Peptides against a protein of PDB entry 5H65. Designs and how they scored, part 50

Target 1, 294 residues: chain A of PDB entry 5H65
Amino acid sequence: QYLERTPLCAILKQKAPQQYRIRAKLRSYKPRRLFQSVKLHCPKCHLLQEVPHEGDLDIIFQDGATKTPDVKLQNTSLYDSKIWTTKNQKGRKVAVHFVKNNGILPLSNECLLLIEGGTLSEICKLSNKFNSVIPVRSGHEDLELLDLSAPFLIQGTIHHYGCKQCSSLRSIQNLNSLVDKTSWIPSSVAEALGIVPLQYVFVMTFTLDDGTGVLEAYLMDSDKFFQIPASEVLMDDDLQKSVDMIMDMFCPPGIKIDAYPWLECFIKSYNVTNGTDNQICYQIFDTTVAEDVI

## One batch from the design tools (peptide)

Design b1_p23_1 (made by RFdiffusion4)
Fold by OpenDDE base, seed 5:
Structure b1_p23_1 (fold): chain B 294 residues (1-294), chain A 23 residues (1-23)
Amino acid sequence: as target 1 above (294 residues)
Amino acid sequence: STTFTPLTLEQTASITKQLQAAS
C-alpha cells in the first residue's frame, strides 16, 4: 500500500505500531566499522549472534585436532576415507572423508568433504578446491558435526552457521536422506543434520534528521538495503568497498549535514517495554538505499 | 572453462598426500 511522506516531527508524536514513509538525512550511524555491523540471526528463536572471529575458529579446530579419528568409522557406504599424520611434534591424525553419490565418487567440484582433525588453514584450502566442506568429529557410532560454534558447512569463502539453541544435531549418516549428493545446498544439509541455519544480517542504528525532528531507526537486513548479501561482504573486499562508499555518500566525513543527500525509506514503529518504562522504537523495512534525486 | 571428472580412489589418495605435504 502506498504511504505518503510523513515528517519526523509528526511521527515522534504518534503511537505505535505504525508504518511510515520518510525523507531524511543520515546524521550518523553505528557501528562505524562494517565488520561490527554483520551479525548472525536465527529465524526461529530470533537471537542475534556475533560472527565468530578467525581466532575463535582456530581454537575450535585446534581442540578438535587433539582427538584421534576412530578407525571404525572410516570407509562407509556414504564416504571413502583417507588419513594422514602431520609432520609436527604431536603428529596429529587428519581424516578426509569423500562423500559418495550412490556409492560412487562424484565430480570433484560436486564432492562434499568431511574433515576430521584439520586446521582452519587446511579446511580453507579444501573448501577453495572442492567447494563444500564439513568439519566433523568421531562420535560413538558415527561421524558427527564438530561444533556449532564453527561452521557446519564451508563453501568457498562462505561460512554457514547453525543455531545452538534451536538445532538438534543428528549424525553424519543422515546425509543419506539426501537424494542428490552432488548439489550441497546449505539448507538441505542443515535439514539432514538437524540444524537451524543462521542468517547473515546487517545490524545498524541510523540517526535520521529531516529538519523537523530526529529519531533513531534500527536496521536489520540480509540483502535488500545495500543490495549486497551480508553473507558475502566479510569475505569480499569489493563488496566491503561498495558498502563503505554507500555509507560515505549518505554520511560523508568532513562535510556539514546541510550538504548530505536525502534518504527516502520506510520505517515502522513498535513498542518496547523495559520494566516499567514503555518506549517507542523504529525499524527500517522494505527499503533499498537510494539518493533522493531533486 | 574448467572440466571436472569423477574422482578416483587414486585421486583421493593423491589429494591426501598433497594436503599432508602442505600441513
Scores: peptide ipSAE 0.164, ipTM 0.795, DockQ to the pose 0.013
Fold by OpenDDE base, seed 1:
Structure b1_p23_1 (fold): chain B 294 residues (1-294), chain A 23 residues (1-23)
Amino acid sequence: as target 1 above (294 residues)
Amino acid sequence: STTFTPLTLEQTASITKQLQAAS
């Protein structure tokens, strides 16, 4: 799309909704810490959630580990089960279910593991060795997803989460509906299990100043603005450094704003009603980081 | 390292044993 540049002073006087192209300096932004800017967003109910921390997951998996795997649910047509008892953790029972493809165990890198009673450490080890792991628990008649507060699918270092509000969970045997039991596409797994997958997003507020006016613009973006996936950034030091470098470039610490680079972006205005107050807000859209470098 | 071969019952048992040893 093409829009003519509009100065902020003009934008601030106009009614919403409208779309603008602007050229402004990033006076400041929040949150300052990258890990605070990465959220989980539901595409259905639009709720924003925090990405669970390691400590949160530890608690969930510890709780799950207190439950004993049901022997009656082991070794079905869908999966082969192996059980072990821990030596130093009160004899905790752990079950690993290896999902078969057409009755045959697939390649290790294509095999989906269902883990029951595993700790975060054990699950992470499995997810590094096997491309796909689902934490599960024994239900009344079938294995079930352990908890939507934890990932429904772990692939390497990537944690896939589902929306508690919008999901209608189905038992693990519904994975039978997947013809291909080797690729384990997160969206396909989610669909089979009745999960509405959450999306990783960058959530930031930019204070923009073009010398004619100042406005705050909201950024909610998954992979376009930084050209870095929000889903991967928390687990990759290099990607984190890249984002930090970008933000430092646009908003360099210890430097006066007069020396800041110019940021070009698209913003849209929209109306927000808070009680009796009506205000116009702004959101960045369809923008990849671009600056004027002199 | 990970080998990309079809899993066998023996391999699954071995994996389980390794996990047990690590716990």
Scores: peptide ipSAE 0.148, ipTM 0.781, DockQ to the pose 0.013
Fold by OpenDDE base, seed 2:
Structure b1_p23_1 (fold): chain B 294 residues (1-294), chain A 23 residues (1-23)
Amino acid sequence: as target 1 above (294 residues)
Amino acid sequence: STTFTPLTLEQTASITKQLQAAS
């Protein structure tokens, strides 16, 4: 829907909720570091979570590796299992389960691997080669997802996470409900396993100034604003550089705001109640950086 | 170009052995 441009001074005087089109300069933004702006968002409970760091994942997978794979859960109609023992003194046992499609192993590049007892390094190696890996553990009656604090699905360099609050995990055999056991669409995998998938989002606060007024607008966006997926940016140096370049363009360091470029965007106002205090907040929506900027 | 074929039991075993060697 078309909106007429409204000056910030007028917006600041109006009640919420409303939608506006504005033309303003990005005076400042926070957080300044890109890695701090990428979060995981639950579409159900709307909780924002930090993206786990490599160190966090190392701990989770290390803990998982302390458990020995249950031999009774190997080689089902759903998957073929192979086990190896590491050469270290502890002799860690690792199981890789190759998921079959209707009882037949699929193409190597289409085969989902379930890894039990693997380290982060091993999982990454497998994901790079096979493109679909789920970290699992031996449950009482079936394989189960290892931990929602870790990715439930790793595809290449993309880590897919689920919401601990909203998910009701089901055992691995529920993958049988998937008709196509070759494409491994993250949403389908999540649904089969009772996972509410989290969404990667850029979370930033923009201070906008059009010369008539100043307001802070909240940005929570997955891929529209920068035309760069938040899900990929942390694992791609070039994408990181692109985001940095965009931000530097709109908010160039070392120069005065008078020289800043103008930003056309949409913002919506909404009410936030904190005790007895009512505050009007603003959020950027349906806004895309021009393609020539990227 | 790479041609993909269905995995064989032998291939799965080979893959795990390779992973073991790399561990």
Scores: peptide ipSAE 0.158, ipTM 0.786, DockQ to the pose 0.013
Fold by OpenDDE base, seed 4:
Structure b1_p23_1 (fold): chain B 294 residues (1-294), chain A 23 residues (1-23)
Amino acid sequence: as target 1 above (294 residues)
Amino acid sequence: STTFTPLTLEQTASITKQLQAAS
């Protein structure tokens, strides 16, 4: 789509909804801290949630580790189970269930692990080695997802979360519905288990100024704006540095706005009703930060 | 049952090999 450039002063006078192409300077943005800008978004109920901290996950997994794996649920047609007892943690029982593909255990790097009674540290170690890990617990008749407050799937350093509100959890045996039990696509796993996946998003408010006017534009983007996945940034120092560098480029500290670079982007206006108050808001869309052509 | 110290990558690899061999 092609849009003519519109000055902010003109945009501020127009009714919503409309789409605009603008050229403006980033006067300021919030939140200033990257970790505060990364949220989890439900595509169905649109709830924004904080990404759980390690401390939160520790509590969840510690609680899960207090539960003893049910022997009756071990070694099914879907998975082979290995159980061990820890020496230094009051004999904590840990079960690792290795999901089979058509009755055969795949290569370790392709094997989905279901971990029962594991700590966050243990789960992370497993995910680094085996790639795909699901924290589970023993249900009444089957293994079940441990807790939607924790990741339903961990792949490498990526934690996949589900929406508590929109998900209708199904037991782990529903993974049988997956034809390919080697790739473990997060969306497929989620569907099989009745999970509505949450999306990692950058959530920021940009104050834009083109000299004719000032407006605040909302940014909610997963991977296009920075060309960096929000799902990976929290676990990758290099990606974090990249985002910080980008923001420092557009909004350099200690420098007056007159020296700021110009930002060209698309924004859309929309109406928001808050009680009896009606206001027009703006959101950045279809915009990617890239190096200037000239 | 097997008794382990805190989970190590070597232990997980061993477990995997054992299960694969038994499969």
Scores: peptide ipSAE 0.048, ipTM 0.655, DockQ to the pose 0.011

Design b1_p23_1_s1 (made by RFdiffusion4, then SolubleMPNN; from b1_p23_1, 10 letters changed)
Fold by OpenDDE base, seed 5:
Structure b1_p23_1_s1 (fold): chain B 294 residues (1-294), chain A 23 residues (1-23)
Amino acid sequence: as target 1 above (294 residues)
Amino acid sequence: STSFTPLSDEEMAEIAKQLLAEE
């Protein structure tokens, strides 16, 4: 488990794969904007995706709002339904389905809502009043998830996304398989609906310099490096400020690198093949920087 | 904030209606 510190000049001469402990200064990093470093990662197919922007979600929900809820799918053993028509917007129909636990409506803080025809703003407001919200549409025989390009589950300010490639969507009635219909654990909901949940990750490239050499290292981390969940940072200004403060500490603007603090971390080397060319790359792993700063 | 009260049919309708009215 213990690794001795190795200078970058020595690492740059060695073959991959290997693991190293290093002490270096953070000369620079990419991307510079925090929101550009947060991605969605599939644990099965390993595809990295951009987190959808508010404008993208608005389009999806606006399109969904043009569809009329099917009255035949209202008020099942799983949920009670309420439907109304807006006064404006050409009489948009909105349906909210309140999921029951063993035939009984739970408290609002334990209640899952299914919504048809809702806007992003309406869904966000509902997620602050109830436990969770799932955007849905009327299928042929049952309610179905609206679109995997949008969140399959919203809890408070947290948007949970699923992988389009790896998911095999099942209808809403499959939520009946859940024994606990009060806590609404995202992984359990995903499993019931045939969704492979995506993971929020920080994706960054660090340029490290220890005075003997310069090395670029890749960072893909969910919550260890900053001790801040990537899933929460986009919706929390205080968390964003904390990450920015950490990065500014290690790479302060307006001063020379000689004054930068030393960063201790673990890196692993690995081979990447591009056609006939072989390249050695480096990735940061099992490293926490926040414990020394916060 | 979330409410900790049981939901009646009337309450469910009213809560949802109020939220949509603000859009």
Scores: peptide ipSAE 0.038, ipTM 0.701, DockQ to the pose 0.014
Fold by OpenDDE base, seed 4:
Structure b1_p23_1_s1 (fold): chain B 294 residues (1-294), chain A 23 residues (1-23)
Amino acid sequence: as target 1 above (294 residues)
Amino acid sequence: STSFTPLSDEEMAEIAKQLLAEE
């Protein structure tokens, strides 16, 4: 994609929608804290929501851990079940269901675990040893996803979430519809379980200044802008540091804007109607800044 | 944190070994 560079002063005078290439300085940005900029976005209903905190997940899994696995739901054609009982707390039952591929248990790196009664800590430990983990509960006739407020799928350190509004949950036996029960692609798992997966996105507002004008541009990006996946950044200190470094580079604290580096990016204008008010807004798109930094 | 005692390292190791035992 090629566009001629347009000064902000010219852009500010034009009607939307249009696409522009700009060169501007990042005067400021919001939010300032990285963890506040990472959100979950539904591609269907477009709702933005917060990524659940560890404490939130602890509560959900703690509640799930108070439930006793239904013996009738153990050991199906889809999975083999093993039960562990803790020595305290009235003997908490933890059920691990190992999903089989064509009746055979796969290797750990290909195996999906269904966890019933597991804590966040236990689930996280298992997710580092097996391909994937799904927290589940005993339903009336089948295992079911525990709660859409928690991840429906955990792969390594990546937590995959689903949209409560758009999802119509189906029981775990619907995983049988998957031909490949080794790769456990999140979208495939989601489809089988009736889940609309949420997308991790960086959500920021940039105040851009090229000396001719000032413009606020919205950034909603999953992995292109920083060349860092929003889905991984919260769980990786090095990635967090990288993002912080990039932002500090473009918007260094304690320095005058005249010394700021130039940012080249694409922005698109669009109309937003709020009641009787019509406003032109701007969004950054198809822009990568990491190439200039790394 | 949870109010439940987590599975011990031994128990976790046992879980991890289940696949190996049946492979």
Scores: peptide ipSAE 0.115, ipTM 0.759, DockQ to the pose 0.012; fails the geometry check
Fold by OpenDDE base, seed 1:
Structure b1_p23_1_s1 (fold): chain B 294 residues (1-294), chain A 23 residues (1-23)
Amino acid sequence: as target 1 above (294 residues)
Amino acid sequence: STSFTPLSDEEMAEIAKQLLAEE
């Protein structure tokens, strides 16, 4: 798209909503730490939430491990089950259910595992050996998703989360509705299980200065701004370094702002009312900054 | 073995055993 460049001083005087093209320096940004900028966003209710930390997941899976797998739910047409009793950890029972495709066990790289009673470490190990892992628990009549506070699907290092508010969970047997039980597309799995998948997003606030004025602009973006998926960045050191490099380039530490590079981007203004306060806010959109860095 | 091959009952059991044993 094309917009004429507008100086910040002019923008600051105009009513919202409007769209602008700007050229400004990134005076500062928040949060400064990358892990704090990655959030989960619901496309339906628009709630933003934190990505669970390892410690959070440990607690959830430990709690799940206190429950014994129901023998009656093992070995269905959908999956073959194996039960293991640990020699330690008070004889914890772990059930691993291998999802079949048309009654046949697929290759490991195409196989979905359902796990009961697994620890985070075990689940992570499994996710590295098999296509996907779903943490589950024994329900009354069927296996059920363990907890929406934990990933509903783990593929390699990618954790897929669902919205607690918008999801209406269905039992595991609903995976039968999937024609292809080899690719395990997260959205398809989510749909089958009644889950509204959350989206990983970068959430940042930029303070922009073009010499005529100073403006704060909000960034919420999944993969366009940095050309790096927010869903992958937390688990990939190289991607993290790339983002850090980009931010350091535009906002280099220990140097005067006069020496900062110019950032060209699009921003849109919008009205926000909070009680008696009416404020104009700004959001970055349709902007990519990482083309020459990555 | 955790190779990308069809899984036998024995292999599935062994995989599970190995993973849990390492904890």
Scores: peptide ipSAE 0.038, ipTM 0.696, DockQ to the pose 0.014
Fold by OpenDDE base, seed 3:
Structure b1_p23_1_s1 (fold): chain B 294 residues (1-294), chain A 23 residues (1-23)
Amino acid sequence: as target 1 above (294 residues)
Amino acid sequence: STSFTPLSDEEMAEIAKQLLAEE
């Protein structure tokens, strides 16, 4: 994609939709806090959701832990089960199901665990020791995903979420459709379970100024703009620092805009109807920012 | 850390129990 640079003043006079290449300074941006800019996006229905906080997950898993595992659902061809009762917490029953590959238990680093009755902390610990963890509950005839408000798959520190609106959940035995039960690719797991995976995205509004005009541009991007995955940034302090550094570089606090570096990016205009009002909006696309002054 | 070997029934139980017991 090659476009000649267009000044903002010219863009502001043109009808939508159009695509532009621009060179502008980042006067300001919102939200200012990184954790507020990371959202979950459905590629199908385009719903934006907040990433659940630890407290939210605690509640979900605590509620799940009040349910007793069904003994009839233990030890299938798909998984081996171990159940025990805790010595505290009113004798909570916890079931861990170890998914087998062709009837054989895989290596721990290749093993998917299905956890029933586990707390967030327990699940996190397990996810650090095994390949993946799926929070589940006992359904009528099979294990089922616990709740789409919680991750359907946890791999290390990465939480994979599904869209409640677009997903049509299938029982855990549908994991049998996966030929390879060692890699546990999130998209494959999601497909097997009827889940539409949500995508982590950076959602921000940039106020851009090139000296000829000022416009607001919307950013929704997963990993291109910062060259940092939105899916990993919340769990990695170094990545967070990197994003902060990039934003501080383009929009340094306490410095006059005249000293700001130039940002080169692509924006597209589009029409938005709000009641009787028609508005032209702008979105950044296909843009990667440099970590040095442009 | 967890060993990268096939899990035995005993290992499965031990690992799971150990992890949960640390809470």
Scores: peptide ipSAE 0.036, ipTM 0.697, DockQ to the pose 0.014

Design b1_p23_1_s2 (made by RFdiffusion4, then SolubleMPNN; from b1_p23_1, 9 letters changed)
Fold by OpenDDE base, seed 3:
Structure b1_p23_1_s2 (fold): chain B 294 residues (1-294), chain A 23 residues (1-23)
Amino acid sequence: as target 1 above (294 residues)
Amino acid sequence: STTFTPLSDEELAQIAKQLLAEE
């Protein structure tokens, strides 16, 4: 879309809602740490959640590992099951279910594993060897997703999460509805299991200054702004460095704002009512930044 | 890394066991 550039001083005097094209310097931003800026967002209820840390997941999977797999739920038309008994940890039982495609086990790179009783470390190892892993538990009549506080699907280093509020979980046999049981598209898996997938988003507040005025603009974006997926950045050091470089470019530490590069972006204003207080807020949208922009 | 060849049930199970046994 095309909009005429508007100075911040003019924007600050106008009522919401409106859309603007601006050119401003990034005076400051928050949070300063990248890991604090990555959140999970529900596209349905719009709740923002923290991405679970390793320690959080350890607890969930440790709790899951205390429950013994139900023998009656092993080896169905959907999956073949194998039980592993650890030599340590009081003989913990881990059930690994290999999902079949039309009754045939696919290639490892196409194979979905359902894991019952696995630790985070074990699950991560499996996710690097096979296509995908779903942490599950024995339900009353079928395997069920372990916990929406943990990933419902792990592909390589990518953890896919679901919204607790919006999801209506269905049993694992609903994966039968998937015609193709080799690609394991996260959205398809989620749909089959009644999960509303959460979206990884960058969440930041920018303080913008164009010399005529100063305003704060909210950024919530998955992959457009940095041209880096929020879903991958936490697990990739190079991507993290790239984001840091971009932010350092626009807001270099230890340098005066006069030397900052100009940032061109779109912002939209909107009204927010907080009790008796009425406030106009701003959000960045449809904006991509490039490292070579000065 | 992921193996891009067909595996038997036993092979898959063994692979899984190997991964779990490392813990």
Scores: peptide ipSAE 0.066, ipTM 0.724, DockQ to the pose 0.014
Fold by OpenDDE base, seed 1:
Structure b1_p23_1_s2 (fold): chain B 294 residues (1-294), chain A 23 residues (1-23)
Amino acid sequence: as target 1 above (294 residues)
Amino acid sequence: STTFTPLSDEELAQIAKQLLAEE
């Protein structure tokens, strides 16, 4: 994997595909806002999606809360159910189903909750007290996932999403197929429910300049570049600060580019054809920069 | 915080109820 350093001017003259090691300054980057750089990526269809905003989730869960839990679906071999009627919101019915492990309720830190009619706030509170929460609704014959536009699994502060295009949803009883009903690994839950899980990724465009030339390089990375998981950064202030510090280090505001630090990274070139237009593009790969700041 | 002691179904229900009631 060793590559000799190549100046950008030479790279810009070469055909794709090729791999390069470069040393350049980060002249600029887009997007500038961290929350705009975090996306959801499907590993199967490769669609990029925006991470739903809190407001979007509120709407989804509010809509779900208008539906009454089906009494016929309560208390199965998989879960024990408890129903509440709220004093507000016109007597909203909320159902919480506690998933059992081999017929026994596990400890809270190992317990999966299925919730019908919960608000985002309530779900978040529960996710902080129990292992995991799945927003569900009453289907015709079984509980079903509420909406793929919302998380299919919430663990602590992490929201796990599924691909609408690639997923073929199965009913909640398919969780019975899981041998271990304590750890609730997101990928296992997704598989049981027929969900293709989306991946959190940083998506950015870097403008790199080494004094010989300038090129734009695309970054799509989950946790290697910053050594910070994209899945956690939006919900952790300290991680956000760390990313900001890294970017400020390489691209300091109010300072001339001559004073910028050098960035060493790997880039690969590839061909993109749009109609009659053939373009060579560049992507950053196998690069970690966090060690320079953290 | 998460409870690491065994909980009865009643206790779990109470916890859930309490969380919902605080809204």
Scores: peptide ipSAE 0.049, ipTM 0.715, DockQ to the pose 0.014
Fold by OpenDDE base, seed 5:
Structure b1_p23_1_s2 (fold): chain B 294 residues (1-294), chain A 23 residues (1-23)
Amino acid sequence: as target 1 above (294 residues)
Amino acid sequence: STTFTPLSDEELAQIAKQLLAEE
């Protein structure tokens, strides 16, 4: 399982697939902006998609807020419901459903909220006071998830998303299948509701140069490379700063490449077919750089 | 941060109401 270091000039001459250990300088990388490198990845269909922007979510929740909660769906064995009418926005109806554990309302830190008609701001405020929040709407016979284009679960500052292609949504009453209704593990919630959860990933292209050759390598990583979860970085300024510091260390702005530090990493080659043309591409794998920097 | 106080149904409802009113 040990690999000797191979110069890039030798790698560029070899057929794929193969695995290599390399030592090279990071000449450049793209995208340059961190928020552009964070994507959502489906583990089943492998689709990559953008993380929705705040403005996109505002539109979804605004549309949801135009719908009136169905009185017939309030106060079930699963949850207790409370309804408010806002003084502004033409008397918007907002419903909050407090999920119970064995018929008992849990502590706020263990309580899951289902919200109808809430804005993004309101939902975020609630997620800071309760364990979790799910945006929902009134279906024909039960509450249903509002929209997979929005988070299916919000815990603190973490937004959990599901794949539209691979998910087969089930109604909210399916949360009854969960034995533990206190911890609200995202994967368990997703399974109960028929959701295939998406994974946050860093997606970058590195241009590597070891003096013998230049190679472009693709990085798709969730939490190993930077030792920082991609799921948390967008909502945490300190984590963003840490990633920026790491990238600036390996690729200092305004400095010549001769002064760049050496990066050691693993790359694998693979074949890609574009029509009738076959090309060899490279991907970084099983590599951590943060341990060497911090 | 989340609260750890055992709250009644009414108290929880009031908390939710207050949070919504702040927008």
Scores: peptide ipSAE 0.042, ipTM 0.710, DockQ to the pose 0.014
Fold by OpenDDE base, seed 2:
Structure b1_p23_1_s2 (fold): chain B 294 residues (1-294), chain A 23 residues (1-23)
Amino acid sequence: as target 1 above (294 residues)
Amino acid sequence: STTFTPLSDEELAQIAKQLLAEE
């Protein structure tokens, strides 16, 4: 929708909720570190979570690897199974299940792997060779997702996470409900397994100044603002550099605000009640800054 | 919990080849 540009001084005097188009300079932003701004957001419960670190995942997969795959769960109509025993003194068992499409093994670029007892390193290596990987464990009657604290689906370098609060996990055999067992769309996999997928989002607070007033606005965006997916930025150095360049362009270090470029964006106001204190807050929405850079 | 030695590149390669051998 088209909105007339409104000066910040006027906005600051108005009641919420309202939508505005503004032209302002980015005086400052938080957090300053990109990796601190990338979060996981649930579209249902709206909880924000930290993206798990490699160390956290290592622990989860190590714990999973202490359990022996159940032989009775091997080789179903859904998947063919192979078990490897490591050459170390303890002989760790690793089970890999190759998901079939209508009883036929697909090509590697179309194949989903289910892994029991795999380490993070092993899973990551396999995710680069096959379409996708799901870390699983042996349940009572079926394979089950290992842990929602870890990715439920790994495709290349992308880790897909689910919401612990909103998900009602179903066993692996529910993947049979998928008509297409070649593309492995994350949302489809999530739906089949009863997972509410989390969304990668950039979470930032912008201090905006147009010379008439100063306004703090919240940014929560997945891929529109920077035209860079939050889901990919943590695993791609070039994308990280691009985001940093954009932020440096709008808020150049060591330069006076008078020389900052103008940022055009949409903001919406909303009321927040904290105890007896009523506050009007602002959020950036439907804004793309990359077009100004291109 | 016990720390396990990861699968070797050779072992991982065998996993990859398993699919190829059946194609």
Scores: peptide ipSAE 0.064, ipTM 0.714, DockQ to the pose 0.012

